# Ledger of designs, part 13: peptides against a protein of PDB entry 1IK9

Target 1, 211 residues: chain A of PDB entry 1IK9
Amino acid sequence: MERKISRIHLVSEPSITHFLQVSWEKTLESGFVITLTDGHSAWTGTVSESEISQEADDMAMEKGKYVGELRKALLSGAGPADVYTFNFSKESCYFFFEKNLKDVSFRLGSFNLEKVENPAEVIRELICYCLDTIAENQAKNEHLQKENERLLRDWNDVQGRFEKCVSAKEALETDLYKRFILVLNEKKTKIRSLHNKLLNAAQEREKDIKQ
Target 2, 207 residues: chain A of PDB entry 1IK9 as posed
Amino acid sequence: MERKISRIHLVSEPSITHFLQVSWEKTLESGFVITLTDGHSAWTGTVSESEISQEADDMAMEKGKYVGELRKALLSADVYTFNFSKESAYFFFEKNLKDVSFRLGSFNLEKVENPAEVIRELIAYALDTIAENQAKNEHLQKENERLLRDWNDVQGRFEKAVSAKEALETDLYKRFILVLNEKKTKIRSLHNKLLNAAQEREKDIKQ
Target 3, 195 residues: chain B of PDB entry 1IK9 as posed
Amino acid sequence: MERKISRIHLVSEPSITHFLQVSWEKTLESGFVITLTDGHSAWTGTVSESEISQEADDMAMEKGKYVGELRKALLSVYTFNFSKESAYFFFEKNLKDVSFRLGSFNLEKVENPAEVIRELIAYALDTIAENQAKNEHLQKENERLLRDWNDVQGRFEKAVSAKEALETDLYKRFILVLNEKKTKIRSLHNKLLNA

## One batch from the design tools (peptide; aimed at target 1 I181, target 1 (a further copy) F180 V183)

Design b1_p10_7_s4 (made by RFdiffusion4, then SolubleMPNN; from b1_p10_7, 4 letters changed)
Fold by OpenDDE base, seed 1:
Structure b1_p10_7_s4 (fold): chain B 211 residues (1-211), chain C 211 residues (1-211), chain A 10 residues (1-10)
Amino acid sequence: as target 1 above (211 residues)
Amino acid sequence: as target 1 above (211 residues)
Amino acid sequence: MFEEFLKDPT
């Protein structure tokens, strides 16, 4: 089961932070459980897939788009721009929320909730879920941090090997050229020596013919 | 202000998860606020640095060691091995906790708490803190994940450059040797040609003298 | 290999 808890403010009680918990299996579209609490009382309602479909139809909205709006409203709360407004009557246990656009607000959805007999259990479970989520996220953070440190070490090691390889390539090239020049110069010297011997032999032969 | 919330079970109510919140400035040693809640009622107490010192003295424990035990008990709850046991009397508002060792349990600390008039506010604030902590940890997770992905790309890029550098070094060495062999063989051929010319000139001179 | 190539074959 997936769960999300959000802070909301009710139009009727704007100074009191309420908590909206939504729980669902696999997808929000398949239905969900909504729980509202003020930290003292709690109210819960179950919304079926058929009710979601009916609400989408009543809104003349495509179901996927409607579920997309439900996700934004119910899983994110008001959002940064008060795009969603929440209303709840404790008397009727009627919960509804509106989407605020520039020039028009409209009701996006409504649910009948039931007052929970033992709100303390619901609140405790909500806090437990928050603490579990904190622990899981912390463990993930610690894992990712260790992995970052590992990757950084591995990067530094490969970078160092690369730099050494570049330097070794340049050194090899330089060394090979130096050795080649030495051998080539020896061969050039031998060629010059042999040419001089040939010239001397030709000059001696020309002297012997001239007696 | 630093804050930690932990789940605890009271000896008197082992089936009901309680939440122990500890809030402090900079260090736990400088004093802290302890809040206990069962999701319906809340109790709060302030513990001063002087009280911590007195409790350490009463326990005949060095203050730093005592604070270390307080940190383990109050910030981690019972821990994985029920090393710490928590007791609370709702009548007296007396909270105490014990450290369980193999053969001996002893009281590690005790506090007088006060029942909070509006527990809903305390509970809401606690939930808000949990949600803020979740959001902060999630943002950190997302950041670390992006950094991991970056580091992995950077590692792959350097690794690829390194492999190319290794291959280029081997190719360079092979190419240089091939070129050197070509030039060297040309010089060797020229040396052999000059030696043959010298031998021929010597043979002709010997014929001319005999002639 | 290169050292052998540098030796003048006598």
Scores: peptide ipSAE 0.023, ipTM 0.862, DockQ to the pose 0.403
OpenDDE base, seeds 2, 3, 4, 5: peptide ipSAE 0.021, 0.018, 0.018, 0.020; ipTM 0.862, 0.861, 0.862, 0.861

Design b1_p10_8 (made by RFdiffusion4)
Pose (drawn by RFdiffusion4):
Structure b1_p10_8 (pose): chain A 207 residues (1-76, 81-211), chain B 195 residues (1-76, 83-201), chain P 10 residues (1-10)
Amino acid sequence: as target 2 above (207 residues)
Amino acid sequence: as target 3 above (195 residues)
Amino acid sequence: SFFEEQREDP
């Protein structure tokens, strides 16, 4: 069981703001209850599933395509107008296309005997919704703070692993350089002794 | 300007639910407006900064401690009473085995309740709208952080596994270059022996 | 590079 409470403007009363409450089960296609309130009185109507299928036929529209229009218009490039007569309790709304508009929906609402009960329930539903949301935003705020920390933690763990690698790399190379360079000393030494021995042979050939 | 709308029950009508709306600027300490509604009628009252502190004196409570009790009672065990004939509103605190009057307000019946009720409903719908938007923004940040974390964690796994492959990999190369030096040394030595 | 330079001998 779902519902949507939207505010709307009636052409015959652009001054005051009204509220539209639509409630259904699963889908709009299966039928819905619609309630209009000005904060004092309330008018209610029902639309059965069969009535929706028939209205879609009378409008030459694919049923799902028609329900889609109802969703955009009632559950809040698509321009819609709303009219209501307190004297007849007739409620209709049209979709305004280019130079051509058409009747999209019509409801004969009935004035409610207990407006206050209806208004109180509506407000109560809204307050419950505000409440459920806050709890959710709080749950997400904490999850947010947990992740901000879990990242900073592992980020530091990362920097440490990298810094440890660099220290170890330079440490290994330093040892290498020492050993390799000791050998080079021996090579230079041997190399030069050899040269010397060549120059000595050369001298005996020449004298 | 901030406000809180609470659902309450009056002692003289546990059947019907009323709504208490409290509004203020910065802190309740500087005064606030309280509105009571049953969805048909509405009663309002203004409580000045001057009256609040005055009440803090009659009680002998620090203006802070006193405002604290109001926050708990009015912004949501607390009991509420209202007489539609007198418009007098008072509420009490109930502890184990005792209760006491905590405060009261002389409210006045509002001339256009529908206007008040409409504004209250409008506020709730805006609040729902804003809260749903924030639930989205925080939902995405939760996603970004989840992804960013996996990234770095992966970098950490790769980095640690590198540090552990370093000694073995570098030592092989060092053996290779070192063996070259030794070969040279040998060949030189052998040449010197030639001569 | 460092290991290539070490490979140089006279």

Design b1_p10_8_s1 (made by RFdiffusion4, then SolubleMPNN; from b1_p10_8, 6 letters changed)
Fold by OpenDDE base, seed 5:
Structure b1_p10_8_s1 (fold): chain B 211 residues (1-211), chain C 211 residues (1-211), chain A 10 residues (1-10)
Amino acid sequence: as target 1 above (211 residues)
Amino acid sequence: as target 1 above (211 residues)
Amino acid sequence: SLFDEFLKFP
């Protein structure tokens, strides 16, 4: 089961933060349980896949698009721009929410809720879920932090090996050229010496012919 | 202000999860506010630095060690081994907790709490804090995940450059040796040719003298 | 080395 809790403000009680919990299996489209609380009372309702389909049809909206709007409204609350407005009557237990666009507001959905007999149990379970989620997220954050520290060490190690490889390549090239020049110069000197010996031998032979 | 919420079970109500909130400035030693709730009622008490010092003295315990035990008890709850036991009387509003060692249990501290007149406000604020903490931890988690992915890319890039540098170093060494061998072999061939010319010139001169 | 071997050939 997936779950999301959001803060909302009701039009009827704008000074009191309410909490909207939505719980579902795999996808919101398959239906969900909605729970509303003010920290004293709680109200719950179950919304079936058939009700979601009917609401989409009544709105003349494609079901996937409608569920996408429900996901934005119910899992994110009003949003940072108060795009969604929530209404609840404690007397009728009727919950409805609207999407506020620039020039148009429209009802996105409505649910009949039932007052929970033991709201303290619902509130305790909601707090337990929050504390479990905090613990899970903390463990994940500690793991990711340690992994980032590992990756940074591994990066520094490879970077240092790379820099040493670059320097060693340049040093190798320079050393090989220096050694080659030395040997080549020795061979050039020997060639020059042999040419001079040939010239001297030719000059001596020309002297021997001239007697 | 720092804050921690823990799940606890009261000896008087072992079937009902309670929540213990502790709030403090910088260090628990400077004093703290403790809040207990069952999701319906709430109780609060303020513990001063002087009270903490007095309790440490009464226990004949060093203050830093005592605060260390308070931190374990009040910020972690019972712990995974039920090391801490919590007691609360709703009638007297007296809260006390014990440390359970293998052969010894002892009272670690006690507080007089006051029943909160508006428990719903305290519960709403507690849920708000949990939701804010979840959001902060999620944002940190997403940041760490993106940074992990960045570091992994950077590592792969440097690793690939390093492997190319190694291969290029080996190829350079091999190519330079091959080129040097070719040039030196040309010089050796020229030296051999010049020596043969010198030998032939010497043989011709010896023929001219015999002639 | 390959270099030292190369130097030995006359």
Scores: peptide ipSAE 0.021, ipTM 0.853, DockQ to the pose 0.413; fails the geometry check
OpenDDE base, seeds 1, 2, 3, 4: peptide ipSAE 0.020, 0.020, 0.021, 0.021; ipTM 0.853, 0.854, 0.852, 0.853; seeds 1, 2, 3, 4 fail the geometry check

Design b1_p10_8_s2 (made by RFdiffusion4, then SolubleMPNN; from b1_p10_8, 5 letters changed)
Fold by OpenDDE base, seed 5:
Structure b1_p10_8_s2 (fold): chain B 211 residues (1-211), chain C 211 residues (1-211), chain A 10 residues (1-10)
Amino acid sequence: as target 1 above (211 residues)
Amino acid sequence: as target 1 above (211 residues)
Amino acid sequence: SLFEEFLKFP
């Protein structure tokens, strides 16, 4: 089961933060349970896949688009732009919400809720879920932080090896050229010496012919 | 202000999860506010630095060690080993907790609490804090995940450059040796040719003298 | 080395 809790403000009680819990299996499309609480009372409603389909049809909206709007409204709350407005009557237990666009507001959905007999149990379970989620997220954060530190060490190690490889390549090239020049210069000197010996031998032969 | 919420079980109500909120400024040693709730009622107490010091003295315990035990008890709850046991009387509003060791249990501390007149406000604020903490931890998780992905890309890029540098170093060495061998072989051939010319010139001169 | 072997051939 997936679960999301969001804070909302009811038009009827704008000074009191309410909490809207939505719980579903795999996809919100398959139906969900909503729970509303003010920290003292709680109200719950179940919405089936058939009700979601019927509301989409009644709105002349494609089901996937309608579920997409439900997801934005019910899982994000009003959001930072007050795009969604929530209404609840404690007397009728009728919950409805509207999408506010620039020039148009329209009802996105409505639910009949039932007052929970033991709101303290619902509130305790909601707080337990929050604390479990905090603990899971903290453990994940610690793991990701340690992994970041590992990756940074590994990067620095490879970077240092790369820089050493670059420097060693340049040093190798320079050393090889220096050694090659020495050996080539020795061979050039030997060639020059042999040429001079040939010139001297030719000059001596020319002297021997001239007697 | 720092805050920690933990779930606890009261000896008087072992079937009902309670929540213990502790709030303090910088260090628990400087004093703290505790709030207990069952999701319906709430109770609050303030503990001063002087009270913490007095309790440490009464226990004949060093203050830092006592605060260390308070931190374990009040910020972790019972923990996975039920090392801490919590007691609360709703009638007297007297809260106390014990540390359970293998062969010894002792009272670690006690507080007089006051029943909160508006428990719904305290519960709403507690849920708001949990939701804020979840949102902050989620944002941190997303940031750390993106940073891990960045570091992994950067590592792969440097690793690939390093491997190319290694291969290019080996190729450079091989190429330089091949080129050097070619040039040296040309010089060796020229030296051999010049030696043969010197030998021939010497043989011709010996023929001219015998002639 | 290939270099040392090369230097030995006169």
Scores: peptide ipSAE 0.023, ipTM 0.853, DockQ to the pose 0.429; fails the geometry check
OpenDDE base, seeds 1, 2, 3, 4: peptide ipSAE 0.022, 0.023, 0.022, 0.022; ipTM 0.853, 0.854, 0.852, 0.853; seeds 1, 2, 3, 4 fail the geometry check

Design b1_p10_8_s3 (made by RFdiffusion4, then SolubleMPNN; from b1_p10_8, 6 letters changed)
Fold by OpenDDE base, seed 5:
Structure b1_p10_8_s3 (fold): chain B 211 residues (1-211), chain C 211 residues (1-211), chain A 10 residues (1-10)
Amino acid sequence: as target 1 above (211 residues)
Amino acid sequence: as target 1 above (211 residues)
Amino acid sequence: DLFEEFLKFP
């Protein structure tokens, strides 16, 4: 089961933060359980897949689009833009919410809720879920932090090897050129010496012919 | 202000999860506010730095060690080992907790609490804090995940550059040796040719003298 | 070493 808890403000009680819990199996379109609490009382309702389908049809909206709007309304909480307005009558247990657009507000959905007989149990379970979620997120954050530190070390190690490879390549090229210049200069000197010996031998032969 | 919420079980109500909130400024040793709730009622008490010091003295324990034990008891929740036992009387509003060791249980501390007149406000604020903590931890998690993905890309990029550098170094060395062998063989051939010319010139001169 | 072989050739 998936779950989301959001803080909302009711039009009837704008100074009192309420909490809207939505629980579902796999997808919100399969139906969900909605729970509303003010920290003292709780109200719950079950919405079936057939009710979601009927509401989408009544609104002349494609079911997937309607469920997409429900997901935004019920799972995002009061987004910073007051895009959703929530209404609840404790007397009738009728809950409804509206989407506020620039020039139009329209009812996005409504639910008949039932007052929970033991609200303390619902509130305790809600707090337990919050604490479990905090613990899971903390464990995940610690894992990601350790992995980040590992990757940074691995990056520094490869970077250091790369810099050493670059420097070693430049040093290799320089060393090879120096060695080859020495050897080539020796061969060049030997060629010059042999040419001078040939010139001298030719001059001596020309002297021997001139007797 | 720092805050920690823990789930605890009271010896008097072992089937009912209670929540213990501790709030403090900078360090627990400076004093703290303790709040207990069952999801319907709430009780609060303030513990001063002087009370913590007095309790440490009464226990013949060094203050820092005592605060270290308080931190484990009050902030860890019911650790998996039932090392801490919590007791509360709703009638007297007396809260006390014990540390359970292998052969000894001892009272680690006690507080006189007061019943909160508006428990719903305390419960709402506690749920708000949990939701804020979830949101902060989610944002941190998303940030760390993105940073991890960045570091992995950066590592792959440097690794690929390093491998190219290694291959380019080996290719450079091979190319330089091939080029130098060619040039050196040319010089060697020229030296051989000049030596043969000198030998021929010497043989011709020896023929001219015999002639 | 190819270099040492080259140096040994007179």
Scores: peptide ipSAE 0.023, ipTM 0.855, DockQ to the pose 0.417; fails the geometry check
OpenDDE base, seeds 1, 2, 3, 4: peptide ipSAE 0.022, 0.023, 0.022, 0.023; ipTM 0.856, 0.856, 0.855, 0.856; seeds 1, 2, 3, 4 fail the geometry check

Design b1_p10_8_s4 (made by RFdiffusion4, then SolubleMPNN; from b1_p10_8, 4 letters changed; failed a check: a repeat of another design)
Amino acid sequence: SLFEEFLEFP

## One batch from the design tools (peptide; aimed at target 1 F180, target 1 (a further copy) K190)

Design b1_p11_1 (made by RFdiffusion4)
Pose (drawn by RFdiffusion4):
Structure b1_p11_1 (pose): chain A 207 residues (1-76, 81-211), chain B 195 residues (1-76, 83-201), chain P 11 residues (1-11)
Amino acid sequence: as target 2 above (207 residues)
Amino acid sequence: as target 3 above (195 residues)
Amino acid sequence: IFEELAEDELS
């Protein structure tokens, strides 16, 4: 059981703002209840599933394509106009294309006996919605703050692991360099003794 | 300017639900407007900064403590009474075994209730719209942070596993280079023995 | 580091 409350402007009353409340079960295609209110009175109408299928035929439109038009127009490049007569309670709306517009929907609404009850329920629904949302945004705010911390935590764990690696690498190399360089000292020493022994042989060949 | 719309029940009409709308600028302390509506009629009242502090005196409460009680009672066990004949509105606090008048307002019937009701409904729809948008922005950030976390966690896994492969990998190379030095040393020694 | 250390400084 879903609903959408939208504000709309009627051509015959561009001064005041009206409100349109559409409610259905699962899909618009199965039918819907529409209510119009100016904050004082309310007019209501119903559209059955069969009435929707028929209207789509009379309009030469694929049924789902037709319901799509209803969704854009009623549930808030597509320009729509709305008209209402308080004298007749007739409500219709047209889609305005280039130089060509057409009747998209028509409803004979009935003035409601208990406007206040309808308006109170509408406001009540809106306040409940505002409430459910806040609870959700709070739940997400906390999840947000948890993740901001869980990242900072592991980020630090990361920097430490890297810094520990660098300290260990330089530490190992330092030991290596010492041992390797001690050997080099021996090589240079042996190499030079050899040279010396070559120069001594050379001197005996020459004298 | 901020506002709070609460659903309440009046003692003299537990059947019908009323709506209490309280609006202010910065803090209730500087005055506020309160509106009561049943969806048909509406009653309004203005409470100045001067009247509020005046009430804080009659009670001998710090203007802060007193405003605090109003916030709890008006912005949502608190009881509410309203007489459509007198337009007098008062509310009380109910504790264990006692109750007491907490405050009152002389409201006045509004000339154009439909205008007030329309503005109230409009506000609610805007609020719903703003809240749904924030729910999206925070929903995406929750996603970005979830991804960013997995990233770094992966970097950590890779980094720690590297610092555990380091000693073993570097020592092999050191053995290799070291064995080369020794070979030279042996060769040299052997040459010296030649001579 | 290892390449330089593997190079002998001979005279």

Design b1_p11_1_s1 (made by RFdiffusion4, then SolubleMPNN; from b1_p11_1, 7 letters changed)
Fold by OpenDDE base, seed 3:
Structure b1_p11_1_s1 (fold): chain B 211 residues (1-211), chain C 211 residues (1-211), chain A 11 residues (1-11)
Amino acid sequence: as target 1 above (211 residues)
Amino acid sequence: as target 1 above (211 residues)
Amino acid sequence: LFDELLTEDLE
């Protein structure tokens, strides 16, 4: 079961924040339970998949689009743009909501709610869910924070190893070239020495021919 | 102002979850406002810094230790070990709590609460605070998640560069040695050639002397 | 550098 609680304002009672709870199984499209409370009284209704389908058809709206509008209205509350307007009559227990566009307002849905006999239980359960959600989210935050700290350490460690590897590569190249030059210079010196010995031997032969 | 809401069980009403709100300015030691609710009725009291100090003195407890026990009791609720027991009389509006140790229970504190005339407003404000806290924690979670994903990418990138650097260092060493061996062999061949020329010149001279 | 070290034949 999934659940969302949103703060809403009723057109009839704009000074009193109401809370709209929606609960559903897997998908909002499969139907949902709606609960409205003012912190004293509570009202609940069940909306079936067939009712959702009928409302979509009556609106000549594609079902997925209609459910998308229901999600925005019922699960997000009145966003800061007041795109959705909520109405409730405590006398008739009739709840309806409208989508307000620039030049057109239209009814998006309507539900008959029943007054809950024990609103305190519903309110307590609602508060419990909020507190449980806070605790779960805090635990996730602490976990993510510790993971971030770990990842940052691991990044710094590998970055430091990388920089050392770059420097070691350059140092290795320089050292190898220096060593190679020394050995090559020794061989060049030996070549020069042998060449000079050949020149001297040739000059001595030329002297011996000239007695 | 800081605030904490906790779920508690009253000894008198163990089947009905109560909610204990504590609010304070900067430190619990400076005093706090306590609010108790069952989702229908609410009771509020103010505890001053002087009352906290007096309770600590009456208990012969160091003030910081006493405030530490208050924090554990009032801000954490009854932890899973039922270390703290909460009592409230709706008739007298007297709230008290005890610390239960293995062989000893003692009263940790007591407060006179006043019944709130409009409990619905207190309950609505409490729910609003819970919803606002959920929203803030969700935003933090989303931020931390995105940061974790960034750090993981950055780690993978530098790790891949590091591995390439290691491989490139080994390849460089191998290549430089191969090239050096080629050059060295050429110089060795030249040395051998010059040495053979010297031997031949010496043999020719020995023939000319015998001639 | 290596090629220079190769081609310096003593004329």
Scores: peptide ipSAE 0.024, ipTM 0.847, DockQ to the pose 0.584
OpenDDE base, seeds 1, 2, 4, 5: peptide ipSAE 0.020, 0.020, 0.022, 0.021; ipTM 0.848, 0.847, 0.848, 0.847; seed 4 fails the geometry check

Design b1_p11_1_s2 (made by RFdiffusion4, then SolubleMPNN; from b1_p11_1, 6 letters changed)
Fold by OpenDDE base, seed 3:
Structure b1_p11_1_s2 (fold): chain B 211 residues (1-211), chain C 211 residues (1-211), chain A 11 residues (1-11)
Amino acid sequence: as target 1 above (211 residues)
Amino acid sequence: as target 1 above (211 residues)
Amino acid sequence: MFEELLTEDLE
């Protein structure tokens, strides 16, 4: 089961923050349970997939688009303050919400809620869920932080090895060229020596011909 | 102001999860406000720095160690289930907690609480704090996740460049040796040619002397 | 430059 808790402000009680819990299985489209609380009283209602489909049809809205609007209204709570308005009558237990566009407000949905007999249990469960969510998120944060630190170390290690490899490549090239020049100079010296011996032999032969 | 909310179980009401909020300025040692709630009623009390110091002295415990035990008891809530026990009388509004060691239980601290007149406001504020904490932690998680993804990409990029550098170094060495061998062989061929010319010149001179 | 140093045959 998935759950989302959001703050909402009721038009009838704008000074009192209310909390809207939505709970669903796999997809909001399959239906959901809403729970409204003011921290003292609680109200709950179940919305079926058929009701969601009927509301979408009544609005002449494609079901996926309608469910998208329900998600924005019911799960984000205080979206940009003025886009969704929430209304609840404690007397009739009738909950409805509207989407406010610049020039047009329209009812997006409505539900009959039932007053919870034991609101304290609902409130405790809501707080427990919040605390569990905090603990899970903190554990994830600590894990991600440790992973970031690991990745940063690993990056620095590879970067340092890369820089050493670049320098070693340049040094290798320079060293090999120096060694090659030395060996080649030895061969050049040997060639020069042999040429000089040939020149001397030719000069001696020219002297022997001239007695 | 710092705040921590924890679940606790009262010895008198073990089936009902209670919530213990502790709020303090900078350090718990400087005093704190505790709020206890069952989701219907709430009780609050203020503990001064002087009271904390007096309790530490009465226990013959070093203040820093005592505050360390207070942090474990009051801020972690359900530490390992059996280390701290919480007691509260709704009649007397007397709250006390004990540390359970294997063979010894001792009272760690006690506070007089006052019943809150408007518990709904306290509960709403508590829920608001939980929701704000969730939102902040989610934003941190998303940030850390994006940073992890960046660091992983950067690591892969440097690793790939490093591997290319290693391969390029080996290829460079091989290429330079091949080129050197070619040039060296040319010089060796020239040396051999010059030696043969010297041998021929010596043989011609020996023929001219016999002639 | 390096190839020239390597290929300069003494005439």
Scores: peptide ipSAE 0.022, ipTM 0.850, DockQ to the pose 0.524
OpenDDE base, seeds 1, 2, 4, 5: peptide ipSAE 0.019, 0.020, 0.017, 0.020; ipTM 0.851, 0.852, 0.853, 0.853

